# Designs tried in a protein design run: peptides against a protein of PDB entry 3PUK. Part 55

Target 1, 227 residues: chain A of PDB entry 3PUK
Amino acid sequence: ERGLKSVVWRKIKTAVFDDCRKEGEWKIMLLDEFTTKLLSSCCKMTDLLEEGITVIENIYKNREPVRQMKALYFISPTPKSVDCFLRDFGSKSEKKYKAAYIYFTDFCPDSLFNKIKASCSKSIRRCKEINISFIPQESQVYTLDVPDAFYYCYSPDPSNASRKEVVMEAMAEQIVTVCATLDENPGVRYKSKPLDNASKLAQLVEKKLEDYYKIDEKGLIKGKTQS

## One batch from the design tools (peptide)

Design b1_p26_1_s2 (made by RFdiffusion4, then SolubleMPNN; from b1_p26_1, 10 letters changed)
Fold by OpenDDE base, seed 3:
Structure b1_p26_1_s2 (fold): chain B 227 residues (1-227), chain A 26 residues (1-26)
Amino acid sequence: as target 1 above (227 residues)
Amino acid sequence: EEEKELEEKKKKEEEENKKLREELKK
């Protein structure tokens, strides 16, 4: 069941994407640590493409300017994320993007808002708080501790291809660790997607599970559970 | 008196921020 995830996605779609949507316009989306996890929990890259997002970037990373494109910042109202935004727009000569749409996951305090106002107000087209500070969790759903997993897995940038493989390997390893901890051998099911990330991850998981349970063949081979 | 002036400045800044926040929501 994807009930909670669907609700969260619907909220983000309505509050963020529909709010700043312009016909024929593509945006770069900037995410922080929290929003990366949030979006990864409730959507796919294909969903973001449908919403007019061409590329996803990590706000904390140094990024090349794309001055002709507007940026959609979906970020938490933290000093760290705000400081990164300020670096993108604080200098008139060094603006990374054409304009900014900012959507905070929670109330932005006046202290941070004043910093934005003082230096970047002219570059901001929208600034809203959408009040979503939780990651949807469902039964048998686990959050993996793989930094930038969503960014690398869903980045359309070919330069990230090698990093994507490393991230997928790490994810597969963690999934196997969870399965081992729970003493479960899941039947891996996936839906094929254009990026085929789910298929690749499934294959890695299956391989690692086989290796794990072969090593444990000194014990009873547990059958695959349909999940 | 200085405290009152500081409070008035703070109130004015809060109102300006409120207006700007509302403007940026449009």
Scores: peptide ipSAE 0.404, ipTM 0.820, DockQ to the pose 0.357
Fold by OpenDDE base, seed 5:
Structure b1_p26_1_s2 (fold): chain B 227 residues (1-227), chain A 26 residues (1-26)
Amino acid sequence: as target 1 above (227 residues)
Amino acid sequence: EEEKELEEKKKKEEEENKKLREELKK
């Protein structure tokens, strides 16, 4: 567990903080629900101060303008988080910060990127995707090559329901591929609240694993491992 | 004709977005 937390912190430090670091410069950091949990799992406030963060703000809350400071947005690529960002920079009169550095936890779809481009591109100094869509709580964690997975799984837009199912299927296939590569039959664990996405994914993975090991030509009965 | 024009506009927008994404990574 500590090892994984250290790896995640090192990734964030390198991909986010070191990427936008300027000597003697302090930034305001904006977090959403997911990134709040992520940072809380792998660092302390003292660690963030050492990285040049003066204050952490919740992106969903109303905030007073600090026009002389640059803002670091470490957020998920969701309509809700992007809309909050757009409110901070959407007009000259409403510009809350000097400039923005945006680091998405996953791929930002073109639909959201176009909204950002249309309204506040001049205020953005940097925009990157760092591909950290998990909380480091388990001993073994894998990153899946499904760029839009986070967006569709956590999108509140009902129009994405069909795409969400396709993404869930693709994620399940990749998890099974990883298990097959490692020759492991994991016991699946998940947290279902407040969304049922983890439960649905777990069911898909379990079904596919059963199918895979049932048809295994080696005829080996493999026990479930803890994962 | 309208479908072709729409497809060309979409392709152009995708190329512009790709360019901007790369610029914003620097």
Scores: peptide ipSAE 0.417, ipTM 0.825, DockQ to the pose 0.510
Fold by OpenDDE base, seed 1:
Structure b1_p26_1_s2 (fold): chain B 227 residues (1-227), chain A 26 residues (1-26)
Amino acid sequence: as target 1 above (227 residues)
Amino acid sequence: EEEKELEEKKKKEEEENKKLREELKK
């Protein structure tokens, strides 16, 4: 448990905080819903202070300008988070901060990147993708390597609905692969909510696990391991 | 012809985006 949280924190520290660190410089950090949960799962406010973060703000909230300070945006590559960033820097006269460092949790598609480029490029000193799209929980949490998973799963664009399904399928396949590698048949538990990505993923995992263990060459229907 | 121009414009934009992405990583 402590292992995964520490690994995630170490990755964020290296990829985000160390990357934009300047001696004696404090930054305001802007978080969205996902990154708030992510940081809350693996660090404390004291840890962020040590990394040169003076204040944490929610990107979705109205904030007073602090024009003398640079901002660190640690956000997901979603239209909502990007739109909030654009509001902070879209007008030359209305810039909320001195400059921006942007760290996306996943691949930022060209559609969003173009919006940033068109209006805010001069205000951006750094823009990177760090590929952290999971919350480290005390439970068995595995890292999935599915490109653009977060974007497609949380995209409000209806055109991405088909791609979302493909991504969910790929994620489910990777989960099954991990389970097979660990020789575990986990009991999948989920709260059934309509249109919940977690519930859909869980259903896909259950189906694939059933198929995997039914076809298991050894004919051994392994019982559900309480995991 | 219009489709080709649109495709070329998209390709140029993609190349510009790639360059900018690389610059912003430094």
Scores: peptide ipSAE 0.434, ipTM 0.838, DockQ to the pose 0.475
Fold by OpenDDE base, seed 2:
Structure b1_p26_1_s2 (fold): chain B 227 residues (1-227), chain A 26 residues (1-26)
Amino acid sequence: as target 1 above (227 residues)
Amino acid sequence: EEEKELEEKKKKEEEENKKLREELKK
């Protein structure tokens, strides 16, 4: 657990905080649901203070403007999070902050990027994708290399349903590959979500694991292990 | 012709987006 948490923290520190660091400058950090959980899993408020973050705000909430301060948006590339950002810097409303640094946890599709470009490009000092889409909760956690996985899995847009399924299948396949490499047949645990993404992914993983471990290379049936 | 124009517009937009993405990384 500690090892993975430290790796995740180091990644965020390097990719986000060090990237936008300015001597003597404090920033307000805006988080969404995922990044709140992510940071909570790998750091403390004191760590964020050391990185020049004075206040953490929830992007979904109505916030008072702090026009003299720059904002660091560490958010997922979802329509919801992007829309909240656009409300902060869009042409229709007064800017809440001096400028924005945006760090997406995953690939930001052109559809969302175009919205950002059209309304608030002049306010953006940085826009990067850091490709961190997992939360280090357990001692045995694996990262998956599936591009745009977070966007499609957590997008509220029904038009992404087909792509979401493809992404979930790819994720499930990678999980099975890890299991095969480790020669382990883990039990699948998940927390139910409103979008049922965790349940769907779990089902895919379970199915693929069953297929893989039904008969091993030696013709032996392997039992489930705890993960 | 309309399809070609649409394709050209898409390519141009993609190029512009690519350029802007690279600029915003710096």
Scores: peptide ipSAE 0.422, ipTM 0.830, DockQ to the pose 0.488

Design b1_p26_1_s3 (made by RFdiffusion4, then SolubleMPNN; from b1_p26_1, 12 letters changed)
Fold by OpenDDE base, seed 3:
Parts: structure tokens; sequence; C-alpha cells
Structure b1_p26_1_s3 (fold): chain B 227 residues (1-227), chain A 26 residues (1-26)
């Protein structure tokens, strides 16, 4: 068993592939930079074939239309990825695929969501957000997808303090997402780092974990587990 | 010249896609 990698794959299988699965139907899957890394960390191409994916394509690249096939977009909720999707479906006469299933790896801002709806709502068969904004590296090690996290967290410039807090908030949210995915309420552990970033992040995680388990879907408070 | 550039671009894109597939096949 691959620990966190297996959990991530199971999450994707349940939230994405099982959600849009139709027996005998093949789809083209469109990936961006993050989701390419994510899938490469937890599955093989053979696994994707078993889930009804005939081929994977890079959303950023020019692609030939395959008008008879539906497309599965597994992408980050970024302007870049959304713009690429819109280019595929924005024109009525030049749609690249038959229809689209969209699965975002995280919360999609209303601005982007509205842009999609305004441009190509008729082509969309499914649009769902799944909370999986992390990449498993090892059985219990993961990398967060937070842009410029290193720069802001380790910047000696005090003018970046406000932005650093925003970045830490985003990282804390992703860590909580990992915990939710694993169904664990861990005791938070951290090592001291420059500018006490680890301590601050730990505090944010602890607070968010508390909030999550207090207001979870079941309304249940879970006890702390050993990590 | 344009045809050759387009061919090269297409070949590069195909190569990148193949590399992506290989990455998933590890």
Amino acid sequence: as target 1 above (227 residues)
Amino acid sequence: DKEEEEKKKKEEEEKELEELRKELEK
C-alpha cells in the first residue's frame, strides 16, 4: 500500500472518474501542470485507461479537435487553465470536443466560474470542485500547491509580511484538506524555521482543523489521532 | 519556411505529450 498516494488516487477515482463514468464511453482527459504532477505521483497510464481515459492531453498545448469525444478537464482553478478551456469551447462552431466535464482541484473563484458559465454553459455536462490541492511525494509526505510560497515565506523584506500571511493561510487550508482526505485529526508537529514560519503555520493549521471538525458534514467532533 | 516551422512545432508538442504519458507510466 502506498499510504498517502493510495488515498489520493482513491479520492480522484471517487470524486472524478466515478462521477462521470459511463460504461463503454471513452474520454480525452485534459491536464494542466499541477494535475499532471498529481496524477504522476499516484497512478499510471494503465490506471487511467481502466477509468475510461483513452488519452491525456496538455491543456496548454494546441490540440486537434476530436469532436465525437467528450473531454474530462481535470485542472486547477487558475485563469490560465480556465482560459485554455474557454478556447476549446468558446466558439459554437469550433468546439474541440463533444462536451466537457470539469473537475477543479480546489475552490473556483466566482469570477472564473461566471466566466465559464457565460461563455460555454451549454457544453458543460458537469462542473465540480474537489479538494485535492496537494501532491504526495512519499507515503506521508506531500507538496502544497501555493504559488510563490517560498518567496513570500522566506523573504526578509518586511513589506511582504501581509502577503506572507495570505500564503500561510492558503498553505494551512491545503494541509487541512490533506487531513480531511485522510480522515485524521493529527497532533500538529513542526520544526523551527527562519522567521518562525513553521510555528505560525502550525497555529493556523490547528485553528482550521478545530473549525473543520466542529463544522464538518456530520457535525461530529473527532479526537486527535497520532501522526 | 512556415511549413517547416509548423512541422517542428507539432513534433515538439507530440514529444512533450509522449513524455507526459511516459511519466504516468513509471
Scores: peptide ipSAE 0.026, ipTM 0.490, DockQ to the pose 0.014
Fold by OpenDDE base, seed 5:
Structure b1_p26_1_s3 (fold): chain B 227 residues (1-227), chain A 26 residues (1-26)
Amino acid sequence: as target 1 above (227 residues)
Amino acid sequence: DKEEEEKKKKEEEEKELEELRKELEK
C-alpha cells in the first residue's frame, strides 16, 4: 500500500510544482540528499517530466551553467544546501541559471534566510517553506531526517545532554509535521526504555501537537485518533 | 591535460545524474 507516498506526492505537486508551473516552460531541478530520497520514495522520473522538470541535478556537485533555464531548488534548509545555492547565484560569480525558485522542506532559520536575501534577492522568483521533513517508507511508516540522532539519543556521555535535547526537539517537530500532513492527531504510543528517551519524545510530541491543532488555520481542535 | 580533465568531469557528472535518475525510477 502506498497511501502515505501518494499523500506526500500530492503535497509536493501542489506546494511546489503547481506553485511555479508555467505552460511550456521547462526547469532544472536541484536536489539535496534529503529531497533526493524524498522524491525517490514517492515518485518516478516520468512524474517529474510531466511536471515540467527536464533535468534533475545534485546541488552538492559542481554543475555546468545553463543560463537560459530557470532552476527549481527543492532543498532542506541547511547551511550546506544553502551554501551550494549561494555558489550558484552569489555576487562573486555569474549566476548558473536564469532565475531561482526555492522550496524549503521545512522552516528556514532567519540567519540562513537573511544570508540568501542579502546576496541573491534579485535572482529569486519564489521562496517558500513547505512542511515535508519526512520520508515515507510504507503506508504508515516514515523516516525522520535528524542527523546523528542515534548517536546523541543513546550517548552515555553527559557532555552531549544539550545536543540530545536539541535532537529530540527536532524529532518531535518532524513527527508533528507528519501528523499535520496526514491531518491526524494521533494518540502517542511508546515503549519505555531505561534512558526514558521514548517517554521524553512522546511528551514533546504531545505538547507540540496540542499547540499545532490549537492554532490551526481552521481553528479546530481535533480529538486524538486511534493509531 | 585540460581536455582529459574536462572529459572526466563530464563523465562524472553524467554518471551522477544517471544514478539519481535510477533512484527515482524505483
Scores: peptide ipSAE 0.119, ipTM 0.525, DockQ to the pose 0.014
Fold by OpenDDE base, seed 2:
Structure b1_p26_1_s3 (fold): chain B 227 residues (1-227), chain A 26 residues (1-26)
Amino acid sequence: as target 1 above (227 residues)
Amino acid sequence: DKEEEEKKKKEEEEKELEELRKELEK
């Protein structure tokens, strides 16, 4: 348990906090459902304070502007999270924060990037994709490295069951987003213990992929790509 | 009915996030 939490924290620290660290600068951190769970699994608020985060806020909620402070968005590359970001910095609304640092947990589709760029590029100080759940093996081949590092996914505590499901759903959505971006319908392969978590994630991915391609404007049912 | 279900789902998600946030603050 301690080892997995440490691995996840180290990844986030190096990829996110160290990347945007500025001496003496405090930031507001915006989290979505996935990243809230991710952080809750591997750190405490005291750890975030040490990284220059004064407060954490839910990106989905209506928040009061803090115009003098920069915001760190640690979010999944989903339309929902991106739309919330755009509401904070969109041209039609007053900016909630001074500037934004954006770190996506996975590959962000070009469509979403373009949408961000078109509306609020001047407010963005950093925009980076970090790979928490995926390890790219090749240009279009991704291995799901969901190591046991996600505490909630592997927590034996029944009280975390609901949290686990939400995390799995978010992971599945991210995977589907990557697949959609790459225009691939991969066969889902998983290697993890406990088998139940990997299997559940795989099923969610498959279902979401099916739904996505069924409703895709192109109506193209693409065959499963061998990965 | 679908809109109400979506609203309820969003509210549940927000509640869960708030609970997790509180846990982070401990």
Scores: peptide ipSAE 0.040, ipTM 0.503, DockQ to the pose 0.030
Fold by OpenDDE base, seed 4:
Structure b1_p26_1_s3 (fold): chain B 227 residues (1-227), chain A 26 residues (1-26)
Amino acid sequence: as target 1 above (227 residues)
Amino acid sequence: DKEEEEKKKKEEEEKELEELRKELEK
């Protein structure tokens, strides 16, 4: 299949599984809400087994330690997911797994990164940021991971104006991420009233696309990798 | 010996995997 699902899977395989793969080694994979949906949309458990994942676990749930196995964290760079990770490795007594490989679905803020580094750097074998902030629903259809985006974008309440701008900014970032993932630089086309939400979003997307591809042309990689 | 250490590590991981498989079969 040449659909979006296959592209997403290929991206994850290359950026995550191939990056940390060791022959004969099995890992436990920890997922959050977003990455659970993401993987569910583009692969099966059998695919994960082929990539050396023995079991997947929800990072938010209480889990029994498997101290001799390494853990692969494929999570969003959110305080909630990071806090769950820190609970897994915060102390010697609390260490649930042998070591951790961390792959963030997007840019991890320095504050969160520093918190991780300060608390459990010795347990981390890999920490990498990848750019996947969308969930494929169909071959060419995807859903953005922007909570309450519909509500804020279409809210008639003027009090939501500030939040609407934040949401649109986040949506624009994710659309650019989709384009980058698909290796596409689409022209932005829309039919909307001037200064409406669709027009504003389109302008944000255009600006961000221009910035992204200008940087890419200069050979600058946006993603960060630390070991 | 690095080779011996890696072998031991692999054996430990395989053991843990087997335990997990048993849990999945319940």
Scores: peptide ipSAE 0.014, ipTM 0.363, DockQ to the pose 0.015

Design b1_p26_1_s4 (made by RFdiffusion4, then SolubleMPNN; from b1_p26_1, 12 letters changed)
Fold by OpenDDE base, seed 5:
Structure b1_p26_1_s4 (fold): chain B 227 residues (1-227), chain A 26 residues (1-26)
Amino acid sequence: as target 1 above (227 residues)
Amino acid sequence: DEEKEKEEKEKEEKEKLEELRKELSK
């Protein structure tokens, strides 16, 4: 059994599909680049049909309006994906769909959320943040979605120091998201590399894990699990 | 030139959708 893929699918099913499911209702699902890869890694089209999805569309494409159907947006909280959503609902007269359910793969910045609220709040039936910002590859292996991570982490140019920090922060956040999805608080392990990137990343992950589990809805400080 | 860019974008968009369908049909 591909353990991580099954966990991811179960999380999506419960957090997204079960949350917006209505008996006998079909929805159009809009995906971006990340969520396309995510779903392709953990489910089949038949699985999506069983969850009430009639068709899937790329959010970046120009699409024909289907005004009678509700749309499920499963997208990353990025300016690009949000802008595409806003194009679908920004005009009262030119709404592409009947209503929108929005599920972000991670925390949505307030700036993006405010843009959505200001322009199309009446069209939104649900807006929820879920914690899935990784691609499962194997049973316990995943890939982080951080653009240019390798370049900035290993750049010898001091001018990239600020960007390197942003990348490491994003990586740490995604690792914590994996841990949250698996309901695990792992002991952070790292290998020493020529660049102290692994140590710095480990420290960021540990700090974020502590913060996450302190705020956990159940108030349970989970002990570190050795994984 | 504008028509060629539009055709190229439409082609890219179609290819991406086909890839998506292929990936999800696996």
Scores: peptide ipSAE 0.021, ipTM 0.424, DockQ to the pose 0.016; fails the geometry check
Fold by OpenDDE base, seed 3:
Structure b1_p26_1_s4 (fold): chain B 227 residues (1-227), chain A 26 residues (1-26)
Amino acid sequence: as target 1 above (227 residues)
Amino acid sequence: DEEKEKEEKEKEEKEKLEELRKELSK
């Protein structure tokens, strides 16, 4: 059985590194909080060097310009990460790097995308969205990247009920993405909680998995695997 | 002087990579 870590690394290699790789060219890679955790979970620095990355930098930290080098931004589609990128390449500021390749870990909202296009489109050589919104911990264990999931799922405030539903939907979607990446349809197992969030999430996942595999590229319904 | 500057930059880059490697290895 292929471990989740190896699957995630292979996806990043093909979707990000192979997409922007040029023979003999080195890049600086910029990471945010999520992508730092993601890469740390599935690769080593030696692996990144082999992919043409000479230096890794935190996008949130102050950095010295390296104007002769191209930059690879592997970041989440958040206002914080996008604002840091815009500071590096904004029309009113001197560019920190020669050019930018941007890879978002998830769907980038139109508002953020338009903001990038308006300010620094000439500096961007590539902008792509990939679907990697989970962090592998072990071979079959992962963490979801859903902002404020804990707060909304466990909030006793009834005013958060609508937002809880949105968060649960997002979590279910990410779980389906994991299953799709691993090419497996797991039997969902859970322990009931006082708020019955686990049961609700399980139902959402099961429904989405059924929909995904019914409409998959092969048009085949895959049986549930033991997990 | 250019060779020394290049060597110093390479050393700084190597140190930064090692620091990040430690962070990524946690």
Scores: peptide ipSAE 0.034, ipTM 0.504, DockQ to the pose 0.013
Fold by OpenDDE base, seed 2:
Formats: structure tokens, C-alpha cells, sequence
Structure b1_p26_1_s4 (fold): chain B 227 residues (1-227), chain A 26 residues (1-26)
């Protein structure tokens, strides 16, 4: 159960936190949709505090400037996330933070990288691409950390329908996070049940995978890996 | 209509991220 979470955390700790760690220095960490899911799956806020992160912020939100602090951007190499970064540092007079450390979760296209260099090069202390690819050496069974998932997904009570949808969405998000972490696009296999919960979950996973890989400019919908 | 749909999607994404952030804080 703890195997995947520990592996993911260890990778992030080594590739991101250890790389930019300075003794006594606190940073603000900026996350996007994918990295929020990734971190939520493998760590707690207390773990981030131990790594010198004082506050986590959503890169998509309007944020108040904290000009005295450096920012750690752990983001996907997407136009959306890059544009948000550029808004934080694009204007010399309106810099949100003192400096930036950027860690991309995958290969950053040259077009995006050049755009960053042209606008914000002086503010960037580190820019690194992290390949979060995990090859499971052994057949690992992963349990999704969705509380009461079984109860709500299999409850015959119609009053739980709304909660069931929320739970299924959360499950789908976790599955996609695992797939992305493993760099796998699994063929979703499901058995139809009378409640069609498996089909609905499969559809949610497929949709989210498509959305994730569409946002990833490499546009290579990696072919369904036979899992 | 396309701009409104984009704004709604951005709001939904924002809300999802806030929920996940709350989970990280636990």
C-alpha cells in the first residue's frame, strides 16, 4: 500500500527539494492541477514544511506578492502553467516573488522554454525537467486513498448519488495521478456491473487521461500500455 | 459562450485545487 506513495515522495524529495534546498531558507511553493494531485497522493503539509516549504499556492490563482521570499514552481510544462509563471515575473515592477526555482514534471518544449528565457531569465535560479517515471519492478497493487469509496460506490441508496459522483471523481483523479506518475496510459479494463459503476469510473479515467495528455504539448497520446 | 465556458472550467479547476490543497493540509 505505502509502496507507490513512498516511491513518488522519494523521487520528488530527491529531484526537487534536495536540489534547491538551502539551510534556513523558506520558500513558497506553486503548484498546478497535476502537481497538486501528485503531492496530495504522497505527502502531507508537515512533510512539505520539513522540506522548507512554508506555504503552498495555486499557480492559477491571483496571489498577493511576497517579494521577500523565493518561489518554488513545481509545475507541468503546459502553456497554462507557464503563462501563470510569466505573469508572476514578466514585469520587473510587479514581480510576485524574489526569485524562482522551476521544476517541470516532464520535458518542456523549446518554445515554452524560450518564452521563459526571454521574459524571466534574470529571476530564475534553477530550471530543471524531472522525469517522474516509475517502472514498477514488482507487481504492485495500489489502494486508492478515497475514504468511504466502497460504501458510496456500492450503496443502493439514491440519496448517495451525488456523493457517489464526488467519490468516483476523486478515484479517477487518483488513478490518473498514478498513471501519470508511472508514465503509463493503461487500457482501462472494467467489468460491467448492474450499477455500471465500473463503466462510469472507466469513462472518468479515460477523460481525465485525455485531458492530461492533451495539455501535455507533446500531444503523444502514448498508446495504451498493455497493463 | 466559449469564453464563459472557459471561465466556468477555470472556476471548476480552481475549486478542485482548493479541495486538494485542504487535503494536503491535514
Amino acid sequence: as target 1 above (227 residues)
Amino acid sequence: DEEKEKEEKEKEEKEKLEELRKELSK
Scores: peptide ipSAE 0.033, ipTM 0.437, DockQ to the pose 0.037
Fold by OpenDDE base, seed 4:
Structure b1_p26_1_s4 (fold): chain B 227 residues (1-227), chain A 26 residues (1-26)
Amino acid sequence: as target 1 above (227 residues)
Amino acid sequence: DEEKEKEEKEKEEKEKLEELRKELSK
């Protein structure tokens, strides 16, 4: 069984690197906080070099222009990351790179997407959403990218109840994304706690999994696998 | 000197790569 890390790497390779690969062309890759963690978890710099990446830069940092090179942005669809991208290409005279390939780790809201199109469309060679919102820690262990998930899920404060539900929904969605990525329908196992968060999350996951596999155009009824 | 500028850029790129390697090696 290929570890989750290898699956994630394969997905990134196929969805990002193979998509923008040009023979003999080197790119600078721009990462944000999430994608830095993601790549660090599933690849080495040597792997990135093999994919035609010369340098990796943090999108949040001030960077010197490399106008002769194209940039590969592998970033989260957040206002912060998008704003950093816009700073790189917002001015025609002050473009930091020759052109941009943008790969979002998740669905990019229309507001952000439209903002990018309006200001930087001429500089963008590719803009694609990939569905990868988890970080593999071990062969079968991953971390979800849900901000403050632990705080809201385990907060005893009733005022956080609404936010807790939103967070659990987001977590459930990400778990389903993992399952889709792995092409597996796992059996959901949980240990109930006093706050019953695990049970609620499990129910959300089960519901979303059912919806996903019912809608799957391939009509493949996949059996539950043990995870 | 175009050659020196090229060497300096190459050195800077190597240093950045090394920094990133350290980050990705963690």
Scores: peptide ipSAE 0.027, ipTM 0.476, DockQ to the pose 0.013

